# Ledger of designs, part 85: peptides against a protein of PDB entry 9GMZ

Target 1, 343 residues: chain A of PDB entry 9GMZ
Amino acid sequence: TGFPLELLTRPATERLAYFENYTVAHPRLKEVYEILMRTIAEPAGASFIFVYGASGVGKTTLRLRVEQKLTELALPKLESDRARVPVVGIEAIAPESRYFNWKEYYTRALITLEEPLIDHKFDYGVRGISRDNFGKINVESKVVAPALRRALENALIHRHPDVFFVDEAQHFGKVASGYKLQDQLDCLKSLANMTGILHCLLGTYELLTFRNLSGQLSRRSVDIHFRRYCADSPEDVQAFKSVLLTFQQHLPLAETPNLVDHWEYFYERTLGCIGTLKDWLKRVLSDALDREATTITLKDLQKRALSVAQCQKMFKEIQEGERQLSETEADVQNLRSALGLGA

## One batch from the design tools (peptide; made by RFdiffusion4, then SolubleMPNN)

Design b2_p13_5_s3 (from b2_p13_5, 7 letters changed)
Fold by OpenDDE base, seed 2:
Structure b2_p13_5_s3 (fold): chain B 343 residues (1-343), chain A 13 residues (1-13)
Amino acid sequence: as target 1 above (343 residues)
Amino acid sequence: MDLLGVEPIPVEE
């Protein structure tokens, strides 16, 4: 079971696109997907879902797959309710300043929520928000953040998505003080409460800071840890090798490269993160296709690998996040012991 | 195609 052999006669662009669109349903992705889908279907009074894990673990892939599934499930209802949007997904942008730019956030959220293909024009109740000739939302520079917030609240209420996704949500935490971070959390909490829309924040382990700062959000949030594969777990190593074998068979090259024999090198340079692995293989495949190469060599892999220094930095960030989670688990055990509930 | 993609191929031990 491999790529369609007809791809070998197709343009490099089609061969690359095949691999880009190819997704392995690896165990961690499947687990997190099932938890996330279940939580969206039955939030049980939660207003937030936090999905956290290493950079390159596959959070964006997870989001896109959930968005596709929610859209598919909503299709029968969308035929009857043309005002409804099943899901909204945005990426939070890192602030250029020590302050999160809420004006830009609300603008991007409105633009994403109000796709051009939505026939029903919605009145946002705010002057300076219009649709262009292509149906795209245009926000005049004079529109202030509080007005954009009201427009977004109205749009979210009217469109009533099952979930509002914010990818790279750690960027909300990139503020100069803990008080400002609390204000950002209170702002998000207020938006979720006013609209009744479930928010899913996806990001790095920096999202744990959000979890720790708001005891009120903690009661209304579900946490989902998207773990990497760990080399100290035989099952995780086997799963990682299985992913390598699968990618090996789905690289649209004339000769199947042996990736599995180099699994330790792949693990060293990806830290068990499948997104990082896929992105690496995409770069290498692109280079191979540009050269009309029949296969991928170890030298081709080495040219596009993350540096040891990059991997060391990423690993420190992962270890810090995993440590914080382990400390939280230990704190719960200590609290239970102190309460006399036993370990 | 399952929306999640394809199940990974087991590696023989």
Scores: peptide ipSAE 0.169, ipTM 0.833, DockQ to the pose 0.777
Fold by OpenDDE base, seed 3:
Structure b2_p13_5_s3 (fold): chain B 343 residues (1-343), chain A 13 residues (1-13)
Amino acid sequence: as target 1 above (343 residues)
Amino acid sequence: MDLLGVEPIPVEE
């Protein structure tokens, strides 16, 4: 079991695209996917889902797979309800300033929501929002953020997606003050409440700061921890090696590289994050294809690895997030004990 | 094709 051998005769672009589109259904991805799909189907009055985990753990891959599944499941209904969009997903952009650009956020959300439905006219109820000849939404400069919000609210109500995804949602937290972060959360909460649309925020452990700021959001949110693989767990090490073996067989090269024998080095430079691993292998594959190389060597891997300093920084951020979660779990245990419910 | 992707290949212990 491996890549289609015919790829060896294909252009480098097709070979790279094969690997880019290749996804391993590793245990943590599967677990989080199942929880997320269940939560979207039965939100039980939740308005928010928080999916948090290390940078490069695979949250974007998770989002894309859920979007694909929700789209597939909606296809029979979309034939009867042409106004419906099954899912909408955007990436939050880091603010250039100490202020989040809500005008840009609403514009991007509107564009993304309407992109699959180019042929369907929608009245946004706002002057200065139109579609061009290519069906792309055009927002005139005169349209202000409150008007764009109303347009998005109307679009979300009309299109009624099962979920609204915001990837890299930790970027909402990168505002200079906790007050501004609270205001942003209240803004998102208001959008979810006004539209009745479930919001899923995916991000790093910096999303845990949102839980601490709003005790009201915590009551209406579901938390999903997307864990990395840990080297102190034999099961996690085996799963990580299995992923390496799978990628090894799916690199479209003439000679299969031995990645598994270097698993410790891969772990050292990815911290057990499969997204980081995949992105590393993509870079190395791209370099190998550019050189018309038959295989990948350890030297090729080393050239594209994250530096030890980068890994040390990332590991500290992970440890802080994992610590905060462990403390929260301990607090729950202490509360249960204090209530006489037992540990 | 499972929308999740391909199940990883087990590594022999």
Scores: peptide ipSAE 0.183, ipTM 0.836, DockQ to the pose 0.780
Fold by OpenDDE base, seed 5:
Structure b2_p13_5_s3 (fold): chain B 343 residues (1-343), chain A 13 residues (1-13)
Amino acid sequence: as target 1 above (343 residues)
Amino acid sequence: MDLLGVEPIPVEE
């Protein structure tokens, strides 16, 4: 089944919004979703979940779908516990400076956790944190990061979410000169331990650096690898083509474009990352709608493609991440063999 | 719609 044909008579904004909101439950997304949902339900004493994979693999889509599901599952409990928030999700901001801004992080987390829709107002006991007439949190510029942290700890304890999501979590790795990455990890560990809230960090393969630095985190963390589709796997190629066919049928254009015949070109410029593919198609669709075009052409695709140089850079970053994981798997096998455990 | 989205259409080999 394709897109609703009535969209062809709708404004360009509605047609674009349809495609933006359209999600393909591709095999890797489904697999990682099932693992993540199971881990959140039964964390088995874990304090952290790390979800890592290539930029544009679909981690934000995964997060949003899990947030929706956790909210749906919590609805019956929220009727009896009006203080509870089922899930909180934020995106870590890339610092303009060479260091992570904890003050901004805590402020954004508090604002997200304390949305106006929560009837039960909590006093954080921190001077300079207030609510406006609409119930929105206002943080005065004079409030320091340690006070914001205490406010967030109290809010997380009171609201008791099933999980705290941090997207783009590789930005915690941006430390000022002379600071240790370990100090950032200790801050995160302390927040999870003080609140008793499970933290899920989603990010690029740069998150592997966090995992490797803390032998204590490894005992209390679950790792989830969100893999891209690989062209050397016939099953992965078939899955990637299936995603292309699905997007082809759900582009709200008068004439269905043939994307599947160009699958190698799509793979070359996305590296098997479905988020990168969707973002590319969204840009091309937007251009087509602006021109009132009946379809999209290979020339339209080429105009919005990532450059070969961008793809080469992204591919090197992916290869380094995949190498580090493969080495870790080999090290585990070598350790098992050395212990006299069967591989 | 499943909260995960729509399952991809299988490509005929």
Scores: peptide ipSAE 0.173, ipTM 0.830, DockQ to the pose 0.771
Fold by OpenDDE base, seed 4:
Structure b2_p13_5_s3 (fold): chain B 343 residues (1-343), chain A 13 residues (1-13)
Amino acid sequence: as target 1 above (343 residues)
Amino acid sequence: MDLLGVEPIPVEE
C-alpha cells in the first residue's frame, strides 16, 4: 500500500512531514536494531557499545527507533519509578574549535536527561545549575567542566537509563594538539564506570580508532557494524531496489515516480546508504511540493544529488573503514587458528 | 505499528 491518497489534498508541510516520518525497515536496519536491542537488554558486563558505519547509512534512524522502543518498554515501570529515565540520547556536536567542547557536551547531556515531566527535583550538588519554572535546566556560564561532569555523573546515577546514546561520536576524536585521543576515551570510560550506565557510541568508521587505541575497551565493548548495501552483492542490490520501490510508493505526489529504473544512479550518489537516499528524496520532494509538481523527474533528482566529487570522497572514507574491519576479521581468524580453535 | 517502520516492498523479479 502506498501513501494515504488524502495527503494529495493536504498542505505541502503535512505531505513533507509524512515522508519525513516514514521509515523503511530495510534488512540492515532490522539486523542492527535486533543486535542493539539484545545487547542493551543483556550487556553481559559491557560498558560500551560501538555502532559504526558509513555517513548516511541510517545510524540516527536506528538510535531514534531504539529510543522509542526502550521508552515504550519502560512505560509500565515508569509509573512506579518516577525518577527513572529509560534512555538518553544526544548528538555530539562538531566543535567550531579544533577541540571537543566537554563543557557543551555535559551541558547538553544534562538538559536531555532532565525532561520537564520528571517531578523529582534533583539537586546536582553544583551551584549555577537550576531548573526554570518549566522544569528546563539552566546552566550558568560560570559553571566549569569538572563541575558539569560531576553533575552529569550524579544525574545518570539517579535517573539510571538503560543506555546513554551519543550520536556522531567520532567528534570525540577531535582533540587538541598535545592531548591524546586516549585521554578522551579514558574520560568516557571513567564516566561509564562511575555511573554504571551503558554507553552506546554511534558514528563513522573513525570510531575504529577508538577501538584500536584501547585494548581495555575492547574487553568491555560490543561492536556493531552497520553495513551499507554493496553493488557487488545481488542480495544487497535487490534490497536497495526494494527500498527505492518502497520510497516511490510513499512519496505523496499525484504521479508515482519511477525510482527503481534509475537504481544505478541512486546507488552511485548514495553509495548504498539509505539515510543519504532518504535525505536526498526529502530535498527533492520539498522542491516538488514548493512548485506544486505532480511528480519527480530525473532533472529534479540531479539538482539535489551529491556531486561526483563528494561521492568519491565519501567512497574513499568507506573503503578505508571496510578495509580496517576486514583486516580485523582476518586477525581474529588468524588468532583462532593460532590458538587451535579451528577456523 | 512496528516502531522500526514498514518492511520494504519486494521487487518482483
Scores: peptide ipSAE 0.215, ipTM 0.832, DockQ to the pose 0.780

Design b2_p13_5_s4 (from b2_p13_5, 4 letters changed)
Fold by OpenDDE base, seed 4:
Order: sequence, then structure tokens, then C-alpha cells
Structure b2_p13_5_s4 (fold): chain B 343 residues (1-343), chain A 13 residues (1-13)
Amino acid sequence: as target 1 above (343 residues)
Amino acid sequence: MEILGVEPIPVDE
């Protein structure tokens, strides 16, 4: 079934919102979702989950769906435990400076943890952190990063989320000259250890640098690779075409565009990343709605496509990440063989 | 409605 036909008589804003909220449960998303949900339920002493994959593969969609599910599952318990937050999720901001802003990170994490619906006043033990009359946290500019860290540790302990999500976590890798990337990892490890809260870091293949730097993290981490669809796999091509077919049926336009016939062009400009595809289609849909167009044309797609140069850059980054993972898989196999465990 | 979204429509072979 396609979109509700009644949307054709609705404002452009409602039509766009329908498509924005529409999610295709494509095979890779489903697989990673199931692994992630299982790992959160049974972390087996893990302190970290790393979810890595190409930019635009759908990591943010995955996070939001897991957050929604964890919240739904927690509802019966939240009635009795009003202090508990089931899940917390933030996006790490790319610093304007050459180094990660921990003060901003801690502030955003605190603001996200302390939703206004939580009746229990929590004293952070830090002067300059207050709640307004609406229950929103206010952090005074004078509050220093070490104090904000302590406040976050206390808040995480008190609220006890099942998981703490950090999206775009590769931004922790942005260190100033003279600082080691390992110091950033040790800071995150310390936060996870002090709070007892499972941390899930979602990001690009740059997160593999975090995995490689800490043989101690590897013992306390679960790795989840969110793969793109590959054009050299007939199954992946079929899955990608199926996603295109689904999106074309759910674009709230008077005439259904034929996206599937252009699958190679969509693949060329998305590299098999469904998030990139959805964002492209959103932009094109917005333009079509603004013009009161009945359909989307190839020319409309071309106007909002990533440039070939952008795609080439993204593809090189993907190939390097996939190469590093393939080497790691080979190393595991070699280790197993050397240990006499067999292939 | 399933939280994950809708299953993709199979493409005819």
C-alpha cells in the first residue's frame, strides 16, 4: 500500500512530514537493530557498544528507533520508578575549534538526561546548575568541565538509563595538538566505569581508530558494523531496489515517480546508503511540493544530487573503512587457526 | 505500527 491518498489534499508541510516520518525497515537496518537491542538487553559485562558504518547509512535512524523501543519497553516500570530514564541519546557536535569541547558535551548530556517530566529534583552537587520553572536545566557559563563531568556522572547514576547513546561519536577523535586520542577514550572509559552505564557510540569508520587504540576497550566492547548495500552483491542490489520501490510508493505526489528504473543513478549518488537516499528524496520532495508539481523528474533529482566529487570522496572513506574491517576479520581468522580452533 | 518501520516492497524478479 502506498501513502494515504488524502495527503494529496493536505498542506505541503503535512505531506513532507509524512515522508520524513516514514521509515523503511530495510534488511541491514533490521539486522543491526536486532543485534543492538539484544546487546543492550544482555551486555554481558560490556561497557561500550560501537556502531560504525558509512556516513548516511542510517545510524541516526537506528538510534532513534532503539530509543523509541527502549522507552516503550520501560513504560510499565517508569510508573513505579519515576527517577529512572530508560535511554539517553545525544549527538556529538563537531567542534568549531580543532579539539572536542567536553564542556559542551557534558552540558548537552545533562540537558538531555533531565527531561522536564521527571518530578524528582536532583541535586547535582554543583553550583551554577539549576532547573528553571519549566524543569529545564540551566548551566551557568562559570561552571567548569570537571564540575559538569561530576554532575553528569551523578545524573547517570541516579537516572540509570539502559544505554547512553552518542551519535556522530567520531568527533571525540578531534584532539588538540599535544593531546592523545587515547586520553579521550580513557575519559569515556572512566565515565562508563564510574556510572556503570552502557555507552553506545555511533559513528563513521573513524571509530575504528578508537577500537585499535585500546586493547582494553576491545575486551569490554561489542562491535556492530552497519554495512551499506554493495552493487557487487545481487542480494544487496535487490534490497536497494526494493527500498527505492517502497520510497516511490510513499512519496505523497499525484503521480508516482519511477525511481527503480533509475536505481543505478541512485546507487551512484548514495553509494548504497539508505540515509543518504532518504535525505536526497526529502530535498527533492520539498522542492516538488513548493512548485506544486505532480511528480518528480530525473532533472529534479539531478538538482539535489550529491556531486560526483562528493561521492568520490565518500567512496574513498568507505573503502578505507571496509578495508580495515576486512583486515581485522582476516586477523581473527589467522588467530583462530594459530590457536588450533580451526577455521 | 512497528517501531522499526515498514518492510520494503519486494521487487519483481
Scores: peptide ipSAE 0.206, ipTM 0.842, DockQ to the pose 0.773
Fold by OpenDDE base, seed 1:
Structure b2_p13_5_s4 (fold): chain B 343 residues (1-343), chain A 13 residues (1-13)
Amino acid sequence: as target 1 above (343 residues)
Amino acid sequence: MEILGVEPIPVDE
């Protein structure tokens, strides 16, 4: 069960697009997907979901798959409720300044929320927000952040998405320390509370620092840890090898490369992160297709691998995040034990 | 086609 052999006669762009669109439902992705979908369906009074994990673990893939599923599930209801958007997802931009650009955030959120709804005019109650003939939202430069916030609140209430996704949400925490970080948390909390829309923040382990600063968010948040595969776990190694075998069979090349025999090298340069693995293989596939190569060699892999120095840096960031979570889990166990609740 | 993707192929032990 590999790629369609007819792809070998297709343009390089189509062959690359096949692999890009190909997703392996690896165990960690499946687990987190199921938890996230269940939490969105039954938030139980939660206003926030935090999904945290290593860079390149697959958070963007998770988000996209959840967005697709929520859209599919909403299709029957969208016929009766033409104003409804099933899901909205944005990426938080790294701040260029010491201040988070809320104006840009609200503008991007409005644009994303309204993009699928070309035919339905909505009055945002704000002058300087308009739709062009293509249904695209235009925000005049004179529109201030508080007005854009009100427009977004009204739009979220009117469109009533099942969830609002914010990818790279650790960027909220990088902009501000102390009181300013609290103000950002209060801003997000207020947006969720005023709209009644569940917010899902996806990010790196730096998101934990942001989450822990708000004792009020802790009561209304669900945490989901998207773990990498660990080489010290036989089950995780088998899962990682299985992903390699699956990608090996789905590289649209005339000769199937042997990736599994090099699993340790793949692990060394991905740290057990499947997104990093897929991106690496995509780069190598692109190079092979550009050369009209029949297969991928170890030299081709080495050419596009992350450097040892990059891997060492990424691994330190992962270890710090995993340590913080382990300490939090131990603190919970200690608290339970101190309360006389069995461990 | 499952929205999540394809189940990974088991590696022979």
Scores: peptide ipSAE 0.207, ipTM 0.849, DockQ to the pose 0.777
Fold by OpenDDE base, seed 5:
Structure b2_p13_5_s4 (fold): chain B 343 residues (1-343), chain A 13 residues (1-13)
Amino acid sequence: as target 1 above (343 residues)
Amino acid sequence: MEILGVEPIPVDE
């Protein structure tokens, strides 16, 4: 089944919004979703979940779908516990400076956790944190990062979410000169321990650096690899083509474009990352709608494609991440063999 | 609509 045909008579904004909100439950997304949902339900003493994969693989889509599901599952409990928030999700900001801004992180986390829709107002006991007439949190500029941290700890304990999501979590790795990456990990570990809230960090393969630095985190963390589709796997190629066919049928255009016949070109410019593919198609669709075009052409695709140089850079970053994981798997096998355990 | 999204359409081999 394709898009609703009535969209062809709707404004360009509605047609674009349909495609933006459309999600394909592709095999890798489904697999990682099931693992993540199971791990959140039964963390088995884990304090952290690391979800890592290529930029544009679909981690933000995964997060949003898990947040929706956790919210749905919590609805019956929220009727009796009006203080509870089922899930909180934020995106870590890339610092303008060469160091992560903890003050901004804590402020954004507090604002997200304390949305106006929560009837039960909590006093954080911190001077300079207030609510406006609409119930929105206001943080005065004079409030320092340690005070914001205490406020967030108290808020997380009181609201007791099933998980705290941090997207783009590789930005915690941006440390000022002379600071250790270990100090950032200790801050995160302390926040999870003090609140008793499970933290899920989603990010690029740069998150592997965090995993490798803390032998203590490894005992209390679950790792989830969100893999891209690989062109050397017939099953992965078939899955990627299936996603292309699905998007082809759900582009709200008068004439269905033939995307599947160009699958190699789509693979070349997305590296098997479905988020990158969707963002590319969204840009091309927006251009087509602005021109009142009946379809999209290969020329329209080429105009909005990532450059070969961008793809080469992204591919090197992916290869380094995949190499580090493969080495870790080999090291485990070597350790098992050396222990006299069967591989 | 499933929260996860829509299952992809199989491509005929």
Scores: peptide ipSAE 0.205, ipTM 0.842, DockQ to the pose 0.766
Fold by OpenDDE base, seed 3:
Structure b2_p13_5_s4 (fold): chain B 343 residues (1-343), chain A 13 residues (1-13)
Amino acid sequence: as target 1 above (343 residues)
Amino acid sequence: MEILGVEPIPVDE
């Protein structure tokens, strides 16, 4: 089992696109996917889902796969309800000015929400929001953030997605000095409450800071930890090697590279994060295709690897996040013990 | 095609 051999005669762009679109259903991705899909189907009064994990663990891949599944499941209903959008997903952008740009966020959310439905006119109830001849939303410069929020609220109510995804949601936490992260959460909470739409925030362990800020949000949120693979777990090592073997077979090169024999080096430079691994292999594949190379060597891998310094920084951030979660688990056990419920 | 992707190939121990 491997890539279609016909790709070897195709342009480099098609070969690269094949690998970019290729996804391994690795155990942690499956686990988190199942939990997330179940939670979206039965939110049990939750207004938020937090999906947190290491940078490059695969959260964006998870989001995209859930979006695809929700879209597929909605297709029969979309034939009868042409106003409905099954899912909406955006990426939060890091603010340049240390202030989160809500105007831009609302604009991007509106554009994304309406993009699949170009043929359907929607009245946003706000002057200065229109569709161009290509169905793209145009927002006039005079439209202020509160008006865009109302437009988004109306659009979300009308389109009624099963979930609103925000990827890289840790960027909401990047507020200027003197601004509270709580204010950003209260804004999101208000949007979820006003629309009745479930929000899923995907991000790094920095999202744990959001959980600690609002005891009210914690009561209305579901937490999902997207774990990396750990080298101290034989099962996790086996899963990681299996992913390497699978990618090895799906690199559209004339000679299959031996990635598995270098698993420790791959682990060292990815910290067990499959997204980081895939992105590394994409870069190396792109370089190999540009050189018309028949295979990938260790030297090719080394040229595109994250530096040891980058990995050390990323690992410290992971360890801090994992520590915070472990302490929270210990606090729960201590609380249970103190309540006489046993450990 | 499974939406989640392809199952990883088992490695021999």
Scores: peptide ipSAE 0.214, ipTM 0.848, DockQ to the pose 0.778

